Peptides against a protein of PDB entry 4A54. Designs and how they scored, part 8

Target 1, 94 residues: chain A of PDB entry 4A54
Amino acid sequence: MSVADFYGSNVEVLLNNDSKARGVITNFDSSNSILQLRLANDSTKSIVTKDIKDLRILPKNEIMPKNGTKSPSTNSTKLKSAETYSSKNKWSMD

## One batch from the design tools (peptide; aimed at target 1 F6)

Design b1_p12_3_s4 (made by RFdiffusion4, then SolubleMPNN; from b1_p12_3, 6 letters changed)
Fold by OpenDDE base, seed 3:
Structure b1_p12_3_s4 (fold): chain B 94 residues (1-94), chain A 12 residues (1-12)
Amino acid sequence: as target 1 above (94 residues)
Amino acid sequence: DKLTEELKKALS
């Protein structure tokens, strides 16, 4: 299995200095041992593999927040608390 | 995750 099999995968990289980077794997330079990530702002970050402490693959459904796109305001539709209509059964005694 | 382990192996 080659690193190329993981191109397009979203990853979180933990570096030896305890900083984190998140991005999509776009390239790997085997000669220099450099992993290239595309970040949420569409910039690229090159990481030397020796500086990687840990790496995890992110689920495909986690939309990396692009900086500029307003997260669609999930209109928290205030679930109108269904006011339980206490139907006062007015027992009309005839 | 198996995929993570394979990626780590490929980067090592």
Scores: peptide ipSAE 0.278, ipTM 0.809, DockQ to the pose 0.774
OpenDDE base, seeds 1, 2, 4, 5: peptide ipSAE 0.253, 0.267, 0.269, 0.271; ipTM 0.797, 0.804, 0.803, 0.805

Design b1_p12_4 (made by RFdiffusion4)
Pose (drawn by RFdiffusion4):
Structure b1_p12_4 (pose): chain A 94 residues (1-94), chain P 12 residues (1-12)
Amino acid sequence: as target 1 above (94 residues)
Amino acid sequence: EEETEELKEAIE
C-alpha cells in the first residue's frame, strides 16, 4: 500500500536526533517527501520525512491513559446539554 | 506490526 492510505493516521516518529514526536498525518509530497502532521492539540506541524530515523503506528484511543476495559461506547457528553439524565444504561436486565 | 512494515516500505 502507498502512504495515501495512511494519510490521517496517528503515528509516532523518532528523528535522527533521538527525539520522538507523534501526530495524525495530513499530507506527503513525493518530490520533496514532506509530511504534515496535525496533532490533537489543535496544532499543525510540517516535517520533512528525511529527518525520520524510524516510524511506528500508535494504538487507537487509550494512547496516553492505560485501561483494561473493552469500552464499547465512548459515553462522552462534552458541550450540548439536554434536560435528560442517563446513568450506566437506559435498559437493565432486558 | 504488518501495517508499520508496509508504511516503512512505502516511504522508502

Design b1_p12_4_s2 (made by RFdiffusion4, then SolubleMPNN; from b1_p12_4, 6 letters changed)
Fold by OpenDDE base, seed 1:
Structure b1_p12_4_s2 (fold): chain B 94 residues (1-94), chain A 12 residues (1-12)
Amino acid sequence: as target 1 above (94 residues)
Amino acid sequence: KELEELLKKALE
C-alpha cells in the first residue's frame, strides 16, 4: 500500500501546533516529505509531514467540500397545495 | 513520522 492509494481521500490533519486542516489528498512529495491538500475553498495547502501530529481519514459519506457547486438550494418550492376549490356547482334544478 | 505510517494507523 502506497500513499498514492489515498489520493482523492478526504482527510483531517492535526498539526503539532494544534491547528487542523481538512482537505483532499492531491499529491505527496516523498523527497521533501510534503503532503498537498485541496481545501474546501479550492485552495491548496502544503504540509510538511514532520509537522503532522495525527491524521484521520474521513468517511466517503461525509460531504466532501464539493467545489461550491451551489448545491441547488432546493428552493423548497412550497408546493402551494392547490386548494382544489370544490366549486359546488349547485345545479339549480329549475 | 512517515506519512505512510500515519495513513496506515488511520485505517486501523
Scores: peptide ipSAE 0.558, ipTM 0.897, DockQ to the pose 0.170
OpenDDE base, seeds 2, 3, 4, 5: peptide ipSAE 0.550, 0.530, 0.551, 0.547; ipTM 0.897, 0.895, 0.897, 0.897

Design b1_p12_4_s3 (made by RFdiffusion4, then SolubleMPNN; from b1_p12_4, 6 letters changed)
Fold by OpenDDE base, seed 1:
Structure b1_p12_4_s3 (fold): chain B 94 residues (1-94), chain A 12 residues (1-12)
Amino acid sequence: as target 1 above (94 residues)
Amino acid sequence: DELEELLKKALE
């Protein structure tokens, strides 16, 4: 099994400085031991493998925080129920 | 490869 088999996988990386990074594996430079992650904000982060303390693979169902596409605030346009005022046209019989 | 070993461990 090669590292390339994990391209596109979501991972959480714990670094030696106790910081964490989450992202999709986009590339690995074996010559320099550099892991490249795409983060939730679509930026890229390069991590030297020697700085990694631990790594976990996130389940596919974990909704990567996509850049919060503002769920269109369903502005509940309160459909003002246009009270159709039934204008009783009282046709006065003449 | 160190990363490969980390990934393998993550699958266990």
Scores: peptide ipSAE 0.560, ipTM 0.899, DockQ to the pose 0.155
OpenDDE base, seeds 2, 3, 4, 5: peptide ipSAE 0.556, 0.526, 0.552, 0.544; ipTM 0.898, 0.894, 0.898, 0.898; seed 3 fails the geometry check

Design b1_p12_4_s4 (made by RFdiffusion4, then SolubleMPNN; from b1_p12_4, 7 letters changed)
Fold by OpenDDE base, seed 5:
Structure b1_p12_4_s4 (fold): chain B 94 residues (1-94), chain A 12 residues (1-12)
Amino acid sequence: as target 1 above (94 residues)
Amino acid sequence: DELEKLLKEALS
């Protein structure tokens, strides 16, 4: 079986430096031993296979944790609720 | 799993 048979698979790669990369296998350069992953941000990460400590194939149904798109910080302009200072006009009925 | 094993072998 070739790495090409796994193209499109979502994988988590544990690197020797204990960092992790998650992405879809898009390419493998056998000559240089480089695995290419498409990451959640659509960038491509190239990983030298010798740097791979472990690898797991993620099930299709695992929602890749969407890197929390920073919900656009809705600058909730704290609409300072203008405390309508109800000036009690004390109408003194004399 | 077996598939992971095959992938690891293919990467070696």
Scores: peptide ipSAE 0.596, ipTM 0.908, DockQ to the pose 0.584
OpenDDE base, seeds 1, 2, 3, 4: peptide ipSAE 0.590, 0.594, 0.594, 0.588; ipTM 0.908, 0.907, 0.908, 0.907

Design b1_p12_5 (made by RFdiffusion4)
Pose (drawn by RFdiffusion4):
Structure b1_p12_5 (pose): chain A 94 residues (1-94), chain P 12 residues (1-12)
Amino acid sequence: as target 1 above (94 residues)
Amino acid sequence: EEETEELKKALE
């Protein structure tokens, strides 16, 4: 497959200077081979791929934190509150 | 691992 399929993919890259960087890919130009990475810290960074020494795709979610649970639901409630509260599960022993 | 190898080959 081509790189277009991997656009938006979050991967880590080690450069020729033994430095590491990871971000979500936004673009790649064939003529110049230039890669833009949009990092999850609301920053954009453009890096030419010629400076890549090696490349690896990072695990999905739980990249920094380490856990041993399936986590089938995100259970996130950032911003947007309502007048209803829920704990553990809405239905139990059903 | 397969996808990482395929991506490296696409870049080459």

Design b1_p12_5_s1 (made by RFdiffusion4, then SolubleMPNN; from b1_p12_5, 5 letters changed)
Fold by OpenDDE base, seed 5:
Structure b1_p12_5_s1 (fold): chain B 94 residues (1-94), chain A 12 residues (1-12)
Amino acid sequence: as target 1 above (94 residues)
Amino acid sequence: KELEEKLRKALE
């Protein structure tokens, strides 16, 4: 099995320096032992395989935290506190 | 885990 069989897979790579990288495998340079990951910000990170301490393949359904999804700034529409209209029901007692 | 091992081996 070749690394190419895993192209398009989302992986988390733990590096020897204890840093982590998450991305999609886009390429592998076997001559130089360099794994390329496309990160959430669409940048590419090249990782030398000797620097890899561990790796895991993320399930397809795991919504990679899209870094850049600007959560639509839910303009916190100040829900105007519904002025609880204290309807002083003036119960006119008859 | 099996796939990870295969990938690890492929990276070696």
Scores: peptide ipSAE 0.652, ipTM 0.922, DockQ to the pose 0.654
OpenDDE base, seeds 1, 2, 3, 4: peptide ipSAE 0.632, 0.637, 0.648, 0.620; ipTM 0.920, 0.920, 0.921, 0.921; seeds 1, 2, 4 fail the geometry check

Design b1_p12_5_s2 (made by RFdiffusion4, then SolubleMPNN; from b1_p12_5, 6 letters changed)
Fold by OpenDDE base, seed 5:
Structure b1_p12_5_s2 (fold): chain B 94 residues (1-94), chain A 12 residues (1-12)
Amino acid sequence: as target 1 above (94 residues)
Amino acid sequence: DELEKELREALE
């Protein structure tokens, strides 16, 4: 089978430098032997296959800690309508 | 895991 059959799969890659990367397989460049992963922070990591020491497919139920995409707190910047208190200068008639 | 094996083979 091809790597494309695994697109969308969550994987953990152990690299030769003993670092780990976890992400979704999004692309594979067979010509250059580059595996592309989308990481939890939505960044993309390109990994040369020769740098892969080990690989595991994560179970579908493994809730990757969704780095809580902070729901865009619609900072409803309540534009505090600067109630321009029109200080009506009460002209004191003296 | 058979799938991991297949993926590894596909990456070779």
Scores: peptide ipSAE 0.605, ipTM 0.908, DockQ to the pose 0.623
OpenDDE base, seeds 1, 2, 3, 4: peptide ipSAE 0.600, 0.582, 0.601, 0.594; ipTM 0.907, 0.906, 0.906, 0.905; seeds 3, 4 fail the geometry check

Design b1_p12_5_s3 (made by RFdiffusion4, then SolubleMPNN; from b1_p12_5, 8 letters changed)
Fold by OpenDDE base, seed 1:
Structure b1_p12_5_s3 (fold): chain B 94 residues (1-94), chain A 12 residues (1-12)
Amino acid sequence: as target 1 above (94 residues)
Amino acid sequence: DELEKLLREALS
């Protein structure tokens, strides 16, 4: 399995200095062993894999506390299926 | 979790 299979996953990373970072995996540089996370503030953090003490994958439904920017309400515009009522023109055979 | 293990292995 490749790290690319985990792109878009939300993770919590515990570093060797006991600090924590949370973010979405956006990229991995295998040549330099650098993991890139997009943080809640939309900034990018690069982490050298050797500095990772532990990691966990967070459930997709865990709403990371976005700072007060109104999560764009995905107005699920209920695409009202336009029921094209095919008005059967009842051709009255006179 | 198995998935976390796979991710750690992929990062190594």
Scores: peptide ipSAE 0.570, ipTM 0.898, DockQ to the pose 0.766
OpenDDE base, seeds 2, 3, 4, 5: peptide ipSAE 0.566, 0.554, 0.556, 0.566; ipTM 0.898, 0.896, 0.897, 0.899; seed 3 fails the geometry check

Design b1_p12_5_s4 (made by RFdiffusion4, then SolubleMPNN; from b1_p12_5, 7 letters changed)
Fold by OpenDDE base, seed 5:
Structure b1_p12_5_s4 (fold): chain B 94 residues (1-94), chain A 12 residues (1-12)
Amino acid sequence: as target 1 above (94 residues)
Amino acid sequence: DELEKKLKEALK
């Protein structure tokens, strides 16, 4: 079985420095022994396999907090209607 | 977990 068989799996990786990373396996560089994870913030983390102390596969039902895909907030560019304050120069004739 | 074991082996 290859790492590629696990692409798309959500995993928790414990690193040798006792830090943890959680993400989806997106790639594996076998030549360099680098595991790539997509994190919850959509960033990618590359982990050298030698730095992995432990790994677990997270169950599919574990609702990873979907960082709410910000529905593309249609940046309704509120066209700030430049209210052109037409400063009516009230020409006060004296 | 068998799958976890397989993944660990695949990462070697």
Scores: peptide ipSAE 0.643, ipTM 0.920, DockQ to the pose 0.587
OpenDDE base, seeds 1, 2, 3, 4: peptide ipSAE 0.633, 0.621, 0.637, 0.633; ipTM 0.919, 0.918, 0.920, 0.919

Design b1_p12_6 (made by RFdiffusion4)
Pose (drawn by RFdiffusion4):
Structure b1_p12_6 (pose): chain A 94 residues (1-94), chain P 12 residues (1-12)
Amino acid sequence: as target 1 above (94 residues)
Amino acid sequence: EEEEEELKEAIE
């Protein structure tokens, strides 16, 4: 597969200077081999790939926090509130 | 692991 398939992929990269950086890929130019990474902290960074010493894809979700649960649902409620409250599950023993 | 190898080869 080409890199176009990995665009938008969140990966970690170690540079020639033994520094590490991870972010979600946005672009790669073939002529110059230049990679733009859009990090989850609302920041954009352009880095030329020639400075890459090595590359690795990070696990999906739970990257920083460590847990042992399947987490089938995100159960997130950031912003947008309604007049209804839900706890654990809507239906039990059904 | 397979995907990492494929990605490294594509960049090279």

Design b1_p12_6_s1 (made by RFdiffusion4, then SolubleMPNN; from b1_p12_6, 6 letters changed)
Fold by OpenDDE base, seed 5:
Structure b1_p12_6_s1 (fold): chain B 94 residues (1-94), chain A 12 residues (1-12)
Amino acid sequence: as target 1 above (94 residues)
Amino acid sequence: SELEEQLRKALE
């Protein structure tokens, strides 16, 4: 079995520095022993296999917390309703 | 899991 058989699998990788990476396996460079993951933000992370302490295959149903695509905060331009302070010049007739 | 073990082996 090759790593290619796992392409598309969602994995959690624990690294030797105790950091974790979660992503989809997209590539493996066997010559250099580099595993490539596509992360939730669509970036790619290359991991040297020697740096992998542990690996878990995530179930298909595990909704990876979609890094909430920040819904483009429609900058609701708060139209500062220019409250036109109509200064009613109260013409005081004396 | 078995699959994880297979993947681990494939990464070696």
Scores: peptide ipSAE 0.632, ipTM 0.918, DockQ to the pose 0.609
OpenDDE base, seeds 1, 2, 3, 4: peptide ipSAE 0.631, 0.630, 0.606, 0.619; ipTM 0.917, 0.916, 0.916, 0.916; seed 3 fails the geometry check

Design b1_p12_6_s4 (made by RFdiffusion4, then SolubleMPNN; from b1_p12_6, 5 letters changed)
Fold by OpenDDE base, seed 5:
Structure b1_p12_6_s4 (fold): chain B 94 residues (1-94), chain A 12 residues (1-12)
Amino acid sequence: as target 1 above (94 residues)
Amino acid sequence: DELEEELRKALE
């Protein structure tokens, strides 16, 4: 099998420094031995395979806490139409 | 896990 067969899989990678990374396998550079993960925040992490201490494939049902992609609150910035109150200067006839 | 082992092998 190739790493490409695992593209789209959610994995947890334990690094040699005991840090962990969780993400979706998006790419593998075989020439440079670099595994690319897309993290929950949509950032990309490149990991040199030699730095990998352990790896597990996360079950499909593991709801990665979707950091609630805040649905782009379409801040419908209701452009408060500045009702230009045309202050009609009531010309007081004196 | 067999798949994990295959992935490990693929990364080597």
Scores: peptide ipSAE 0.620, ipTM 0.911, DockQ to the pose 0.593
OpenDDE base, seeds 1, 2, 3, 4: peptide ipSAE 0.616, 0.594, 0.596, 0.609; ipTM 0.910, 0.910, 0.909, 0.909; seeds 2, 4 fail the geometry check

Design b1_p12_7 (made by RFdiffusion4)
Pose (drawn by RFdiffusion4):
Structure b1_p12_7 (pose): chain A 94 residues (1-94), chain P 12 residues (1-12)
Amino acid sequence: as target 1 above (94 residues)
Amino acid sequence: EETEELKEAIEE
């Protein structure tokens, strides 16, 4: 498969200078081989791929934190609050 | 497998 399929993929890259960087890919130009990475810290960074020494795709979610649970639901509630509260699960022993 | 396919695609 081509790189177009991996656009938007979050991967880590080690450069020729033994430095590591990871981000979500946004673009790649064939003529110049230039890669833009949009990192989750709301920053954009353009890096030419010729400086890549090696490349690896990171695990999905839980990249920094380490856990041993399936986590089937995100259970996130950032911003947007309503007058209803929920704990553990809405239905139990059903 | 996907990492190897991506490395090959960049090298091509």

Design b1_p12_7_s1 (made by RFdiffusion4, then SolubleMPNN; from b1_p12_7, 4 letters changed)
Fold by OpenDDE base, seed 2:
Structure b1_p12_7_s1 (fold): chain B 94 residues (1-94), chain A 12 residues (1-12)
Amino acid sequence: as target 1 above (94 residues)
Amino acid sequence: KLTEELKKALEE
C-alpha cells in the first residue's frame, strides 16, 4: 500500500516535540518525506516524517472538529400549519 | 490495522 491510498483520511499526528496535529491527509512527497495535512482551520501543515513520533487514523465517526459551519440550524420553522379554520360561514338563510 | 499500514507506507 502507498500513502496515496490514505488520502482523505483524518489522522492525529504526535510529533517528537510532543505537539499534536489533526487533519486530513492531502498529499505526500516521498522524495522529501513530507506529509501534508489540511487542518480544521483550512490551513495546510507540512510535516517531515522524521518528526513524527506516532500517528493514528481517526475513525470516520469521530466528529472531525466541526469547523463550526454550524449545520445551518434548519430553523425548522415549524410551519405552524395555519389551520386555516375555514369557518365556512354557513349563511343559514332562514 | 490501517494505522500500521499507513506507518509502513510512510517508511517506504
Scores: peptide ipSAE 0.671, ipTM 0.927, DockQ to the pose 0.754
OpenDDE base, seeds 1, 3, 4, 5: peptide ipSAE 0.668, 0.668, 0.652, 0.668; ipTM 0.927, 0.927, 0.925, 0.927

Design b1_p12_7_s2 (made by RFdiffusion4, then SolubleMPNN; from b1_p12_7, 6 letters changed)
Fold by OpenDDE base, seed 3:
Structure b1_p12_7_s2 (fold): chain B 94 residues (1-94), chain A 12 residues (1-12)
Amino acid sequence: as target 1 above (94 residues)
Amino acid sequence: KDTELLKKALKE
């Protein structure tokens, strides 16, 4: 079994410095023993395996705070400037 | 997927 079998899994990593990282496994460099995670803010974190104190796979149903990239619905409501063309047709009937 | 299997894979 390889680390690649776990790509896409959401994990919590406890580091030797007691910091925690949570993210999706996106890559593993076996030559350098580097685990790559995609974090909730869509950034990437590279972790050297020797710096890992512990890890766990998170349940699929754990609502990862999707940083809902609120797609700015740029409802560019183009305010149609109602150019009121008041063409006063001054029909001067002589 | 098993956490222990992942831990083993990381050590290989």
Scores: peptide ipSAE 0.664, ipTM 0.923, DockQ to the pose 0.588
OpenDDE base, seeds 1, 2, 4, 5: peptide ipSAE 0.659, 0.663, 0.652, 0.660; ipTM 0.923, 0.921, 0.920, 0.921

Design b1_p12_7_s3 (made by RFdiffusion4, then SolubleMPNN; from b1_p12_7, 8 letters changed)
Fold by OpenDDE base, seed 2:
Structure b1_p12_7_s3 (fold): chain B 94 residues (1-94), chain A 12 residues (1-12)
Amino acid sequence: as target 1 above (94 residues)
Amino acid sequence: DLTKKLIEALKS
């Protein structure tokens, strides 16, 4: 099995310096032993495989928290229902 | 284990 079989997989990588990287596998340079990840901010991070302490494959359903998914601010435009107080014009018929 | 296979592929 090759690394190419895992292209498109979302992974979390623990590095030897105890930092973590999370992203989608986009490429692998076997000659230089460099794994490329696309991060949530659409940047690319290159990781030398010798620096990898541990790795886990994330399930497809875990939406990588794109920091930038602006939850649609439901601008709850409070439509101030202008309660049109219908002033009952009492038309006094004389 | 797919994770193990990936690690093996990376360090091969």
Scores: peptide ipSAE 0.628, ipTM 0.918, DockQ to the pose 0.611
OpenDDE base, seeds 1, 3, 4, 5: peptide ipSAE 0.626, 0.627, 0.627, 0.628; ipTM 0.918, 0.918, 0.919, 0.919

Design b1_p12_7_s4 (made by RFdiffusion4, then SolubleMPNN; from b1_p12_7, 5 letters changed)
Fold by OpenDDE base, seed 1:
Structure b1_p12_7_s4 (fold): chain B 94 residues (1-94), chain A 12 residues (1-12)
Amino acid sequence: as target 1 above (94 residues)
Amino acid sequence: SLTEELKKALES
């Protein structure tokens, strides 16, 4: 299996410095051995695989403690499709 | 386990 098969998985990573990171696998750079995680705050963390001491896949049902930070309702600003109002320049020929 | 498979994939 490739790392790409695990994209979208929620993982906990224990680093060599004993710090922990939790996030969703979004990308892996095989050339540079860099694992990319999307964190709970929607930021991205890049981790060099050599710095990983251990990792585990978190069960889907683990209620990530919703830090009661109201996920800012990303107001899906409906990107109002810029309806290119083709202003039909009615060239009024007088 | 899936975790072990991921570990293997990262080392490949």
Scores: peptide ipSAE 0.685, ipTM 0.932, DockQ to the pose 0.698
OpenDDE base, seeds 2, 3, 4, 5: peptide ipSAE 0.654, 0.677, 0.656, 0.679; ipTM 0.929, 0.930, 0.930, 0.931; seeds 2, 4 fail the geometry check

Design b1_p12_8 (made by RFdiffusion4)
Pose (drawn by RFdiffusion4):
Structure b1_p12_8 (pose): chain A 94 residues (1-94), chain P 12 residues (1-12)
Amino acid sequence: as target 1 above (94 residues)
Amino acid sequence: EKTEELKKAIEE
């Protein structure tokens, strides 16, 4: 597979200077081999790939926090509130 | 596997 398939992928990269950086890939130019990473902190960063010493793809979600649960639902409620409240599950023992 | 494929793709 080419890198186009890995565009938008969140990976971590160690550079030649033993520094580490991770972000979600946005682009890669073949002529110059230049990679743009859009990090989840609403920041963009352009880094030329020639400075990459090594590359690894990070786990999906739970990257920083460590848990042992399946987490089948995100159960997120950021912004947009309604007049209804829900706890644990809507239906139980059904 | 996918990390190795990505490294090879960059090296090519």

Design b1_p12_8_s1 (made by RFdiffusion4, then SolubleMPNN; from b1_p12_8 with E1S K2E I10L)
Fold by OpenDDE base, seed 1:
Structure b1_p12_8_s1 (fold): chain B 94 residues (1-94), chain A 12 residues (1-12)
Amino acid sequence: as target 1 above (94 residues)
Amino acid sequence: SETEELKKALEE
């Protein structure tokens, strides 16, 4: 299997410096051994493979603690199409 | 496991 088979997987990466990163695998540069993750804030993090101490694939159902950064509620302002009620003034022809 | 397969793939 190739790393590409795991694109879209959510992973937790433990680095050699004991820091952790969580994100979705978006790319892998095999020539340079660079793993790219998309983080929860939609930023990208590039990790050199040699800096990885350990990693695991997270189960799909693991609710990543939404850091309470309010996902910008795309208030889809439902543009209420102002139905211009053409009030047909029923001119009563007397 | 999928994790182990990913680890192997990263080493190739």
Scores: peptide ipSAE 0.689, ipTM 0.933, DockQ to the pose 0.707
OpenDDE base, seeds 2, 3, 4, 5: peptide ipSAE 0.671, 0.667, 0.658, 0.684; ipTM 0.932, 0.932, 0.932, 0.933

Design b1_p12_8_s2 (made by RFdiffusion4, then SolubleMPNN; from b1_p12_8, 5 letters changed)
Fold by OpenDDE base, seed 5:
Formats: C-alpha cells, sequence, structure tokens
Structure b1_p12_8_s2 (fold): chain B 94 residues (1-94), chain A 12 residues (1-12)
C-alpha cells in the first residue's frame, strides 16, 4: 500500500507544533517526505512527514467543508446607471 | 486501521 492509495482522502494532520491541518491528500513526494494537502480554501499545504505527530482520515460522511463552490457570484454589477440628473438650469428671466 | 496504513506508507 502506498500513499497514492489515499489520494483524495480527507485527513486531519496533527503537527509536532500542535497545529492542525485539514485537507485532501493530493500528492506525496517520497524522495523528500513531503505530504501535500489541499485545504478548504483551495490553497496547498506541504507538510514534511517528520513534522506529523498524528493523523486521522475523516469519514466520507463528514461534511467536508464544502469548499463552497463559489456559486458564480453573478457579479450582478448593478451598473448603477449614474442617472446624470441633467440639472436643467431653469434660466429665470427677469 | 486505515490511518495506520497511511502512517506506514508515509514512512516508506
Amino acid sequence: as target 1 above (94 residues)
Amino acid sequence: ELEEQLKKALKE
């Protein structure tokens, strides 16, 4: 069994500094002993395996924080049509 | 356990 068999698995990694990282295993560099995780914000975190204190595989049913597929925020740029109020200068005739 | 297998794989 290789780390590649776990690609796509959602894991929680406890690091030696007691910090935690959660992400999907996307790659493993065996030569350098670097585990790559894709985090919830779609960033990538590289973790040296020697820095791993513990890890767990998250159950599939755990609602992975759905990286909210940014619903295409229809940037409805409401073009605030600058209604240029043409101030009609009412020429007051005297 | 899968975690143990993964840990082992990470050390190879």
Scores: peptide ipSAE 0.663, ipTM 0.926, DockQ to the pose 0.621
OpenDDE base, seeds 1, 2, 3, 4: peptide ipSAE 0.661, 0.656, 0.662, 0.643; ipTM 0.925, 0.926, 0.925, 0.925

Design b1_p12_8_s3 (made by RFdiffusion4, then SolubleMPNN; from b1_p12_8, 8 letters changed)
Fold by OpenDDE base, seed 1:
Structure b1_p12_8_s3 (fold): chain B 94 residues (1-94), chain A 12 residues (1-12)
Amino acid sequence: as target 1 above (94 residues)
Amino acid sequence: ELEKKLKEALKS
């Protein structure tokens, strides 16, 4: 099994310094032994695998506590396509 | 089991 099989998985990584990082696995550089995580704020964190003490795969349904930054509600303003009903003026040929 | 597989994959 390859690390690529886990791309898109949400993981919690415990580092050797006892710090933790949570994010989605986006890439792995096998040549340099670097795991890349996308964090909740859409930033990227690169972790050297030798610094990983432990890791846990989080269930997809665990709502990571969204730091209350109001995701800008993309009010998808449904652009009501103004159907310009071209009223075909039926020219009554008298 | 999946975590173990991931850990092994990271060491490969």
Scores: peptide ipSAE 0.661, ipTM 0.925, DockQ to the pose 0.730
OpenDDE base, seeds 2, 3, 4, 5: peptide ipSAE 0.656, 0.652, 0.648, 0.658; ipTM 0.925, 0.925, 0.924, 0.925

Design b1_p12_8_s4 (made by RFdiffusion4, then SolubleMPNN; from b1_p12_8, 6 letters changed)
Fold by OpenDDE base, seed 2:
Formats: structure tokens, C-alpha cells, sequence
Structure b1_p12_8_s4 (fold): chain B 94 residues (1-94), chain A 12 residues (1-12)
């Protein structure tokens, strides 16, 4: 597996200095060993992999404390399935 | 665990 397989995953990273970072994996620079996270404030944090002590993948249902950005109400536009009642008018020719 | 796979991918 590659790091790219985890793009979009929400992770908690524990650093060697015992600080924590939480964010979505947006990029990985393999040449420089830099992991990029998008944080809750929409900023980007770059983390050198050698500074990572541990990490965990957060479940999708774990509501990241959204600072007040209302989850876009996915207006599930209920696609009213237009039930095209194909009334087959069987025109019986008498 | 997925975390171990990610860790391995980061070290590769």
C-alpha cells in the first residue's frame, strides 16, 4: 500500500515532542518524507515522518469538532424517481 | 491494522 491510499483519511498524529496533530491526509512528499495534513481551521500542517511517534486513523463517524462550520446539510435532493408510469395504453383496435 | 500499513507506507 502507498500513502496515497490513505488520502482523505482523518488521522491523529502523535509527535516525538508529545504534541498531537489532527487532520486529513492531503499529500505526501516521499522525497522529503513530509506528510501534509489539512487541519480543522483549513490550514495545512507539514510533518516530517521522522518526527512521528505514533498515529491512528479516526473513524469516519468521529465528528471532528467542527469549529462552527455547519456540516453542509447535504440537501439530499430526494431525486423523486419520476415513476414514469408507462401506462401502456393497449389500444385494442376493435 | 490500517495504522501499521500507513506507518509502513510512510517509512517506504
Amino acid sequence: as target 1 above (94 residues)
Amino acid sequence: KLEEELKQALES
Scores: peptide ipSAE 0.661, ipTM 0.924, DockQ to the pose 0.789
OpenDDE base, seeds 1, 3, 4, 5: peptide ipSAE 0.656, 0.658, 0.634, 0.657; ipTM 0.924, 0.925, 0.923, 0.924

## One batch from the design tools (peptide; aimed at target 1 F28 D54 L55)

Design b2_p13_1 (made by RFdiffusion4)
Pose (drawn by RFdiffusion4):
Structure b2_p13_1 (pose): chain A 94 residues (1-94), chain P 13 residues (1-13)
Amino acid sequence: as target 1 above (94 residues)
Amino acid sequence: TTEELEKKLNEHY
């Protein structure tokens, strides 16, 4: 498969200078081989791929925090609040 | 360089 399939992929890259960087891929130009990475900290960074010493794809979610649960639901409530409260599950022993 | 990159991506996928 080509790199177009991996666009938007979050991966980590080690450069020729033994430094590491990871971010979500946004673009790659064939003529110049230039990669733009959009990191989750609302920052954009353009890096030419020729400086890549090695490449690896990071695990999905839980990249920084370590846990041993399936986490089937995100259960996130950032911003947008309503007048209803829910705890654990809406239905139990059903 | 493109071919080497594609190879590494396919190995890690």

